# Peptides against a protein of PDB entry 3PBP, part 169

Target 1, 203 residues: chain A of PDB entry 3PBP
Amino acid sequence: LNEKDLNLILNKSLVMYESLDSTTDVIVKRNVIKQLQFVSKLHENWNSRFGKVDIQKEYRLAKVQGPFTINPFPGELYDYTATNIATILIDNGQNEIVCVSFDDGSLILLFKDLEMSMSWDVDNYVYNNSLVLIERVKLQREIKSLITLPEQLGKLYVISDNIIQQVNFMSWASTLSKCINESDLNPLAGLKFESKLEDIATI
Target 2, 203 residues: chain A of PDB entry 3PBP as posed
Amino acid sequence: LNEKDLNLILNKSLVMYESLDSTTDVIVKRNVIKQLQFVSKLHENWNSRFGKVDIQKEYRLAKVQGPFTINPFPGELYDYTATNIATILIDNGQNEIVCVSFDDGSLILLFKDLEMSMSWDVDNYVYNNSLVLIERVKLQREIKSLITLPEQLGKLYVISDNIIQQVNFMSWASTLSKSINESDLNPLAGLKFESKLEDIATI

## One batch from the design tools (peptide; made by RFdiffusion4, then SolubleMPNN)

Design b2_p29_6_s4 (from b2_p29_6, 14 letters changed)
Fold by OpenDDE base, seed 4:
Structure b2_p29_6_s4 (fold): chain B 203 residues (1-203), chain A 29 residues (1-29)
Amino acid sequence: as target 1 above (203 residues)
Amino acid sequence: MKGLKTAQELLSQHFHNMQLDISKWPSYL
């Protein structure tokens, strides 16, 4: 976590807090408020030249969230097993794609369209738990590992038994990033969500 | 539905780990 990351998390936490209203669930309110308090203390500690801000231990005990939803979930994958997961940055503003691999050699590229709060007091906390399926890539290989490089936006390296493949989704992810950052969905109309595959090395 | 369940498990663990990394920052060690 760096200063830029902290500022982004703070801004996200503020936006979530500002979205709270009388209809918001009490558990959601509590977790969003607690997140904002925690991140604000972190930010104060980072910016403070005058001393360490004491961060209570309770803020450091995040609970598990979920279940998450994938919309749509590919029917063909119901009988297979998810094997690996990775997050890939698509821009310098920390927009991200989540990739999940399956034992049939499929990759699903997912986008989280809604911001989550952290959870501290409730197991299986459910708030903004949806992901959107953007693309399914069929590699037809046993996927052993997923690797990302922070300096390489929109690139995923897939390691199989005998090959390293690059999945490059910047063909559409650059447009998605623009749409998110500009709050304009029009450029997504007619966009093809087709990633490029390249063999990088035989191993 | 094994595929959905296992994907959900990975997602939960992944986001939990990310939140733990944030919650533990800065490292006191």
Scores: peptide ipSAE 0.559, ipTM 0.880, DockQ to the pose 0.357
Fold by OpenDDE base, seed 3:
Structure b2_p29_6_s4 (fold): chain B 203 residues (1-203), chain A 29 residues (1-29)
Amino acid sequence: as target 1 above (203 residues)
Amino acid sequence: MKGLKTAQELLSQHFHNMQLDISKWPSYL
């Protein structure tokens, strides 16, 4: 976490706070407010020329969120097991794709539509817990691990028993990044979500 | 539905770990 990351989290926290209204669930309100308070204190501490701001220990204890929804979830994967997860940066502005692998050799590439708040006081906190399925890639291999390199945008390395493969999704992720940053998803209409698969090494 | 459940578990743990990293920042404290 650096100053840029902290500023981004602060801005996101402010936007979430501003989105609160009379219809917002009380638990959501409480967690969004706590997030803003926590991040604001972190930011104050960072900017403070005059010592450290005291942050209460309660703000240091994040709880598990979920369950998450995947829309649509591929029906063919209901009987299989999810095995690995990775996050892949698609730009320098902190937009990310989440990848989940399955024991049938499938990868699902997911986008998170909405920003989450942190959770402190509620287990299984449910707020903005939706992910959109963008693409399913069928490798037909046992996937051992997923590797990402921060300097390589829109690339995922998949390790199986005898091969390392690269999944490159920048063909569509560049458009997605633009759409997110501009808050306009219209350019995604008619775009083919087809990642390029390449063999990198035999092992 | 085993596939959805296990995916949800991975997602929950993944995002939890990310939030823990933020909540414990800076790492030297």
Scores: peptide ipSAE 0.561, ipTM 0.880, DockQ to the pose 0.361
Fold by OpenDDE base, seed 5:
Structure b2_p29_6_s4 (fold): chain B 203 residues (1-203), chain A 29 residues (1-29)
Amino acid sequence: as target 1 above (203 residues)
Amino acid sequence: MKGLKTAQELLSQHFHNMQLDISKWPSYL
């Protein structure tokens, strides 16, 4: 975590706090408030160059969230097993794609459309737990691992038995990033969500 | 629905780990 990351988390936490209203669930309100308090303390500590800011131990205990939803979930994948997961940055902010692989050789590329609060006191906390399916990529190989390089936006490396393949989704991810950052969905109209596959190396 | 269940498990673990990383920052506190 660096200063840029902390500032972004703080801004997200503030926006989330400002979105609270009379209809918001009390558990959600509690977790959003705790998140803002925690991140604000981290920010104070950063600004003081790690001076006398004490952070209570309770803020260090994040709980498991879920279940998550995938919309739509491909019916063909119901009988297969998810094997690997990776997060890929699509811009110099914090916009990211989540990739999940399956034992049929499929990749699903997912976008988290809503910001989550951290969970502090409740197991199986459910708030903004949806992901949107953007693309399914069929590699027709047994996937051993997923690798990302922080300096390479919108690129995923897939390792199989004898080959490393690159999945490049910047053809659509650059437009998606713009839409998110500008809060304008118009550029998504007619966009094809088709990633480029390339063989990089034989193992 | 094995596919959905196992994907949900990976997602829960993944996001939990990310939150733990934030929660542990800085590591000396």
Scores: peptide ipSAE 0.564, ipTM 0.881, DockQ to the pose 0.353
Fold by OpenDDE base, seed 1:
Structure b2_p29_6_s4 (fold): chain B 203 residues (1-203), chain A 29 residues (1-29)
Amino acid sequence: as target 1 above (203 residues)
Amino acid sequence: MKGLKTAQELLSQHFHNMQLDISKWPSYL
């Protein structure tokens, strides 16, 4: 976490706070407010020339969120097992794709279109817990691990028994990044969500 | 459904770990 990351989280927390209204669930209100309070204290601590601001221990106890929804979930994957997960940066603004692998050798590339609040006091907290399925990539291999390199935007390395493959999705992810940053979905019209696969090394 | 359930479990743990990293920052506290 750096100053840029902290500023981004603060801005996201402010936007979430501003979205609260009379119809918002009380648990959501409580968690969004608590997140804003926590992030504001972190920001104050970062900028403090006079010492560190004390952060109460209760803010250190984030709870598990979920269940998450995947829309659509591929029907073919209902009988298989999810094995690995990775987050891949698509730009320098902290936009990310989430990848989940399955034991059939499939990858699903997911986008979280809404910011979620942290959960502080409720297990299985449900707020903005939807992910959009963008692409399914079929590798037809047993996937051992998923690796990302921070300096390599929109690239995922898949390790199997005897091969490392690169999945490169920047062909569409660069456009998605632009759409998010500009709040304009028009550039997605007619875009093909097809990632490139390349063999990198035998192992 | 096994596929959806296991994906949901991975997602929950993944995002929980990310939130823990933020909540524990800075590590010297």
Scores: peptide ipSAE 0.561, ipTM 0.881, DockQ to the pose 0.354

Design b2_p29_7_s1 (from b2_p29_7, 15 letters changed)
Fold by OpenDDE base, seed 3:
Structure b2_p29_7_s1 (fold): chain B 203 residues (1-203), chain A 29 residues (1-29)
Amino acid sequence: as target 1 above (203 residues)
Amino acid sequence: SEKEKIILEAVGKKAEFNAKVKEKEKELK
C-alpha cells in the first residue's frame, strides 16, 4: 500500500458515503461510515517516508464481503461447482475482470459494476454484491489452477492436466476500459465479447 | 440484446462512480 493507493481508497470511501440517503439501509450506512472512518484515520496517520500507518485494533476486524450473485447465471452450470477464482486487471486504473472456473471445464468472465465496502461488524454482510456475466469459455478440461501476471493486462493462464492455455480478452476489455474511464458507452455498441484462446505449453 | 443492455448498464454505473472519485480527488487537493 502506498500513498496513491490510500488516497484512492479514501476517495472511493467518500463517494460511497456521499451516496447514502434516507432510503439506505441502516446496516449499510453503519458499514460505509465505519469504513470511511477507518480510511480517514489511516490517511491521517500515514507515514509516506516509510509507507507505514498506525492501524487501530478496533478496525482490524473488518472482513471481506460475500457471497456474490451472477447476472445472468449460466443455467448449464447449476449442477457444477466452482473450482478456482482469479482477478485480472484490464488497465492501470484498477479496472478488472473476475474469472471463475467450474469443474465441468467452464470459465466465466465477470464484471463487478458496484463498489463494495468491507464488512465491519455484521456477519454475512452483503451489499453491492452483483457480478455481470460477460463471457463463458468452455475449455472442457479439468482446471487445476488460474494464473495471472500483473504485467500482462487482460490475460489469464489456465492450467489443466496436460496443458497451459492463455485466455486473452483484451479484444473487448480494452474497449470496456475506455468506456469506463471516459464515461462514454458508445464504443460498446456491437462489441463482441469473445476471448482468444491459445495453447502456451504442454505439461 | 439483453446481454448488451446488462453490460451497458453495469459499465455505466462503474463509469459514473469513477467520475465521482476523480472529482473527489480534485476536491481533496
Scores: peptide ipSAE 0.549, ipTM 0.920, DockQ to the pose 0.832
Fold by OpenDDE base, seed 5:
Structure b2_p29_7_s1 (fold): chain B 203 residues (1-203), chain A 29 residues (1-29)
Amino acid sequence: as target 1 above (203 residues)
Amino acid sequence: SEKEKIILEAVGKKAEFNAKVKEKEKELK
């Protein structure tokens, strides 16, 4: 974690906090507030020994939110098990695609539309946990691992059986990124969400 | 299509959130 990342997390937490209103669930309010408090403390104590120790203790109390929902969930995958997950950056502004592999050899590319807070005091905290299905890629292989490279935006490397394949989704992710960053959705019209597959190496 | 509608809505929400985050960055700079 660097200063830039910390600032981003802080700003996200602030925006989340400011989005709270009278209609927001009390549990949500509590979690968002606690996250903001934590991040703020982290920011204030950045590079402080005492701050680091205290932050570590508090961080251990935080839990990753779950479960997640996928909309729409591909019914064909209901009976299959997720095997791997990866997050792929699509730009330098930290827009990202989530990829989940299944034991049938399928990959699903997902988009997270809502920002989530960590879970703090409440077990089974769920808020803004939806993911949007963008694309399903059928590899029909046992997927052993998903690898991403930070310098390669919109690319996912899939290790299955004795082959490494690259999934490149910048054909649509570049447009997606632009739409998000410019707050202009017009370029999405007619966009095809089809990734390119390429064999990279045999193992 | 329904898929396009869902994606459009999702991207819109993210865009709005990101815009707010950018504004915060400016305010706190």
Scores: peptide ipSAE 0.558, ipTM 0.923, DockQ to the pose 0.857
Fold by OpenDDE base, seed 2:
Structure b2_p29_7_s1 (fold): chain B 203 residues (1-203), chain A 29 residues (1-29)
Amino acid sequence: as target 1 above (203 residues)
Amino acid sequence: SEKEKIILEAVGKKAEFNAKVKEKEKELK
């Protein structure tokens, strides 16, 4: 965590706070407010020299939100179990794709469209937990592990029994990133969401 | 397609959020 990251978190929290309105659930309001309070205090107590921050004990109890939902969920996967999850950066602005593998050998590439806060106020807090399905890749292999490399944007390495495969989705992720960062959706028109699959090594 | 529509909406929401974040960054500088 550095100053830039902290500022980003603060700004995100502020935006979330400002998005609250009269229709927002009270639990959501409380949770977002608590997050903002925490982040604000964190920002105030930031020591750039030592990278240390005084954190109230109560805020250390905050947890990651519960399960997510997928829209649309592939009906074919209802009978299968998720086996691995990975997050892949697609740019230097913290845009990312979430990948989930299933025991049928499928990979689903997902996009997080809404900002999700930590759980601060209540147990099992769930809000903005929906993910959008971008692509399903059928490997038809038992997926043992998913590996990402921070320096390699839009690339996922899939380890199965005897092979390492690379899933490269920069063909569409670069456009996606651009659209997000520039607030221009025009380039999405006609975009094909088809990743490239390449065998990297036999193991 | 329905898929494209869903993705467009999702990306739009994210873009809007990011734009707001950038705006906040400018305001706080």
Scores: peptide ipSAE 0.557, ipTM 0.923, DockQ to the pose 0.879
Fold by OpenDDE base, seed 1:
Structure b2_p29_7_s1 (fold): chain B 203 residues (1-203), chain A 29 residues (1-29)
Amino acid sequence: as target 1 above (203 residues)
Amino acid sequence: SEKEKIILEAVGKKAEFNAKVKEKEKELK
């Protein structure tokens, strides 16, 4: 974590806080506020020797948010089990795609549309935990591992029994990134969400 | 399609959030 990252987290937390209104659930309010308080304190004490001890204690009390929902969930996958998960960056602005593999050999590419907070108050905190299905890629093999390389945007490497395959989704992810960053959704019209699958190596 | 609509809405929400974050970055500089 560097200063730039900390600032980003702070700004995100502020935006989340400012989005709270009278209709927001009390539990959500508390979690968002606690996160903001924590991040603010962290920011204030970033270079302070004294601030780190208390910050670490508070951080250790935070938990990862509960289960995510996928919309729409492919009906064909209801009877299958998720096996691997990976996050792939699609730009330098921290936009990312989440990939989940299943034991039928399917990959689903997912988009996280909402920013979520950590759970600070209640166990199994769930808010803004939706993932949107963008694409399903069907492989006819058992997926053993998912690998990403930080220098390769929009690329996922899938390791199976005897082959490494690359899933390249920059054909649509570049447009997606642009739309997000420029707040212009027009380029999404007619966009095909079809990734390129390529064999890289046999193992 | 319904799929496209869902994606569009999702991207829109993210775009809005990111825009607000960028605005905060400018305000706090």
Scores: peptide ipSAE 0.558, ipTM 0.923, DockQ to the pose 0.875

Design b2_p29_7_s2 (from b2_p29_7, 17 letters changed)
Fold by OpenDDE base, seed 5:
Order: C-alpha cells, then structure tokens, then sequence
Structure b2_p29_7_s2 (fold): chain B 203 residues (1-203), chain A 29 residues (1-29)
C-alpha cells in the first residue's frame, strides 16, 4: 500500500458513501460508513516517509464478503469445479479482469461491474458481489496454475500439461480500458471478445 | 444479444463510478 493506493481507496469509499440514499439498506449504509471511517483514519495517520499507518483494533476485524455471483453463469460449467483464480490488470489505473479456471480446462474472463466494500460487523454481508462473464476460453487440458506479470497488461500465463500458454485479451481490453476511462462506451460497438492463445514454452 | 447487453451495462456502471471517483479526487485537491 502506497499513498496513491490509499488515496484511491479513500476516494472510492467516498463515492460509495455519496451513493447512499433513502433506498439503501440500513446494513449497507452501516457497512459503507464504517469503511469510510476506517479509510479516513488511515489517511489521517499516514506516514508517507515510511509507508506506515496505525490501525486501530476496531477496524482490524473487517473481512472479505461472501460468495460472488457470475452473470451469466455458463451452464456447461455447473458440474465442474473451479481450480484457480487470477486478477489481471488491463491498464495502469483501476481496471482489471478476473480469470477463473475450471477442471474441464475452461477459463472464464470476468469483470467486476460494481465497487465492493469490505464486510465489517455483519455476518454474511453480501452487496455488489456480481461478476460479469466476458469470455470463455476452452483449453481442454488440466490447468495447474495461473500466472500474471504486473508489467504485462492483459496477459495471463496458463501452466498445464508441461506447457505454458499465454492468453492475451488486450484485443478487447484496450478498448474496454479506454471506454471506462473516458466514460464513453461507443467504441465497444461491434467489439469481439476473443482472446489470443499462444504456446510460450514447454516445461 | 443478452450477453452483449449485460456486458455493456457492466462497463457503463464501472465507467460512471470511475468518473465519480476522478471528480472526487479533484474536489479534494
């Protein structure tokens, strides 16, 4: 965590807070407020020289939310088990793709459409937990590991059956990044969500 | 296409959120 990251988290938390209205569930309000309070306190106590912040005990109890939902979930994968997960950056900002592998050799590329808060003091807190299916890539092999390199945007390395393969989705992710950052979705018209698969090495 | 619609809606939500975040960042500077 650096100052830039902290500022980003703070601003996200502020936006989430400002999105609260009369229709928002009380539990959600409470959770978002607690997160904002925590992040604000972190920001106040930030030591930029050492990259250090003091965390009060009451805020250290936050945990990740419950299960996520995938929309649409590919029916073909109902009987298969997820084996690996990876997150791939598509730009130097805030945009990323989530990849999940399955034991049938499939990869699904997912997008988080909503900003999530941590769960604080509510059991089974679930809010904004949706993931959107963008693409399914069928490798038809046992996937042992997923590897990402921070300096390589929109690239995923898949290790299976003594082969390293690269999945490159920048063909569509570059456009996605642009659209999100510019708040203009027009360039997405007619865009094909098809990644490139390439063999990199034999292990 | 339903899939396309879902994707576009998702991207739209993210874009809107990021815009607000950027606006918030500028407000605090």
Amino acid sequence: as target 1 above (203 residues)
Amino acid sequence: DEKEKIILEAFGKKAKFQKKVKEQQEKLK
Scores: peptide ipSAE 0.381, ipTM 0.854, DockQ to the pose 0.864
Fold by OpenDDE base, seed 1:
Structure b2_p29_7_s2 (fold): chain B 203 residues (1-203), chain A 29 residues (1-29)
Amino acid sequence: as target 1 above (203 residues)
Amino acid sequence: DEKEKIILEAFGKKAKFQKKVKEQQEKLK
């Protein structure tokens, strides 16, 4: 975590705070406010020379939110179990794709459309926990692991028993990145969400 | 189709959020 990252987190937390209104659930309000308080305190105490901040003990009790929902969930996968998860960067900013593999050999590529806060008050805090299904890729192989390389945007390596395959989704993710960053969705018109699959190596 | 609509709406929400974040960044400069 560097100063730039901390500033970004602060700005995100402020935007979330500003989104609160009279219709917002009280638990949500509490979580968003506590997160903003925490991030603000971190920002105030940030020492850029050492990359350090003083963190109060109470704030260290924050937990990752869960569970998550997938929309739409492929009906065919109801009978199968998730096996692996990976996060793939699609640009040098903050846009990323979440990939989940299943024991039928399917990969689902997911997008987090809503910003989430940490859980501060309740153990099972759930808000803005939706993931949107973009694409399902059927490999029909036993997936052992999912690997990503930081220098390779929009690429996922799938390791099976005998082969390493690359899933490249930059055909649509590059456009997605552009649209998000420019706040213009027009380039998405007619875009096909179809990744390229390539065999890279034999194991 | 409905799937495409859901995806586009999701991208729109993210774009809107990032825009607000950028605006907030400018306010704090």
Scores: peptide ipSAE 0.380, ipTM 0.853, DockQ to the pose 0.877
Fold by OpenDDE base, seed 4:
Structure b2_p29_7_s2 (fold): chain B 203 residues (1-203), chain A 29 residues (1-29)
Amino acid sequence: as target 1 above (203 residues)
Amino acid sequence: DEKEKIILEAFGKKAKFQKKVKEQQEKLK
């Protein structure tokens, strides 16, 4: 965690807090408030010289949310099990694609449209846990692992039994990044969400 | 296409959120 990341988390937490209204669930309100309090305290106590923050024990009890929902979920995948997960950066602004592999050899490329907080109080806290399906890629191979390289935006490496394949989704992710960053969805008109698959190496 | 609509809506939500985050960043500078 660096200062830039902390500032971003703080700003996100503030925006989440400001989005709360009278219609928001009480549990959600409490959770968002606790997160903001934690992040604010971290920001106040941030020592730029050491890149360290003293975190009070109370805040170490925060848990990651789960499970997530996928919309729309491909009906064909109900009978299959997820095997791997990876997150791929598409720009330098922390926009990401989530990839999940299944034991049928499918890859699903997912987008997180809602900001999610940590769980602070309630066991099994679930809020804003939806992911949107962008593309399904059928490899028809047993997927052993998913690898990403930080310097390679919008690229996923898929390792199977005898081959390494690259999934490149920058054909649409570059447009997505632009749309998000500029708050203009016009460039998405007519965009095809089709990734390029390339064989990189035979193992 | 329903799928396209869902995707566009999702991107719109994210774009709106990111815009708000940027605005907050500017206020704190």
Scores: peptide ipSAE 0.381, ipTM 0.854, DockQ to the pose 0.860
Fold by OpenDDE base, seed 3:
Structure b2_p29_7_s2 (fold): chain B 203 residues (1-203), chain A 29 residues (1-29)
Amino acid sequence: as target 1 above (203 residues)
Amino acid sequence: DEKEKIILEAFGKKAKFQKKVKEQQEKLK
């Protein structure tokens, strides 16, 4: 964590706070407020020289949210089990693709459309937990692991029993990144969400 | 189609959020 990252988290938390209204659930309000309070305190106590923050014990109880929902969920996968999960960066910002593999050899590429807060002192806290299906890639292999390389944007390596395959999203992810960053969705018109699959190595 | 609509809506939400975050960043400078 550095100052830049902390500032980003603070700004995100502020935006989330400002999005609260009279229709927002009380539990959600409480959770968002707690997050903002925590991040604000961190920001106030940030030692820029050493990159350190004094974190009070009261705020160390935050947990990651779960579970997530997928829209639309491929009906064919209801009978199959998720085996691996990976997150792939598509730019140097905060845009990411979530990939989930299934035991039928399918990969689903997902996008997180809503910002999530951490869970604060609430078991099974769920809010803004939706993921959007962008693409399904059928490998028809037993997927052992998913590997990402931080220096390789929009690329996922799939390890199966005998081969390593690369899934490259940049054909559409570059456009997506641009659209999000520029707040202009026009370039998405007619875009095909089809990743490239390449065999990298035989094991 | 329905898929395209869902995707566009999702990207739109994210874009809007990021814009607001950038605006907040400018306020804190």
Scores: peptide ipSAE 0.380, ipTM 0.853, DockQ to the pose 0.856

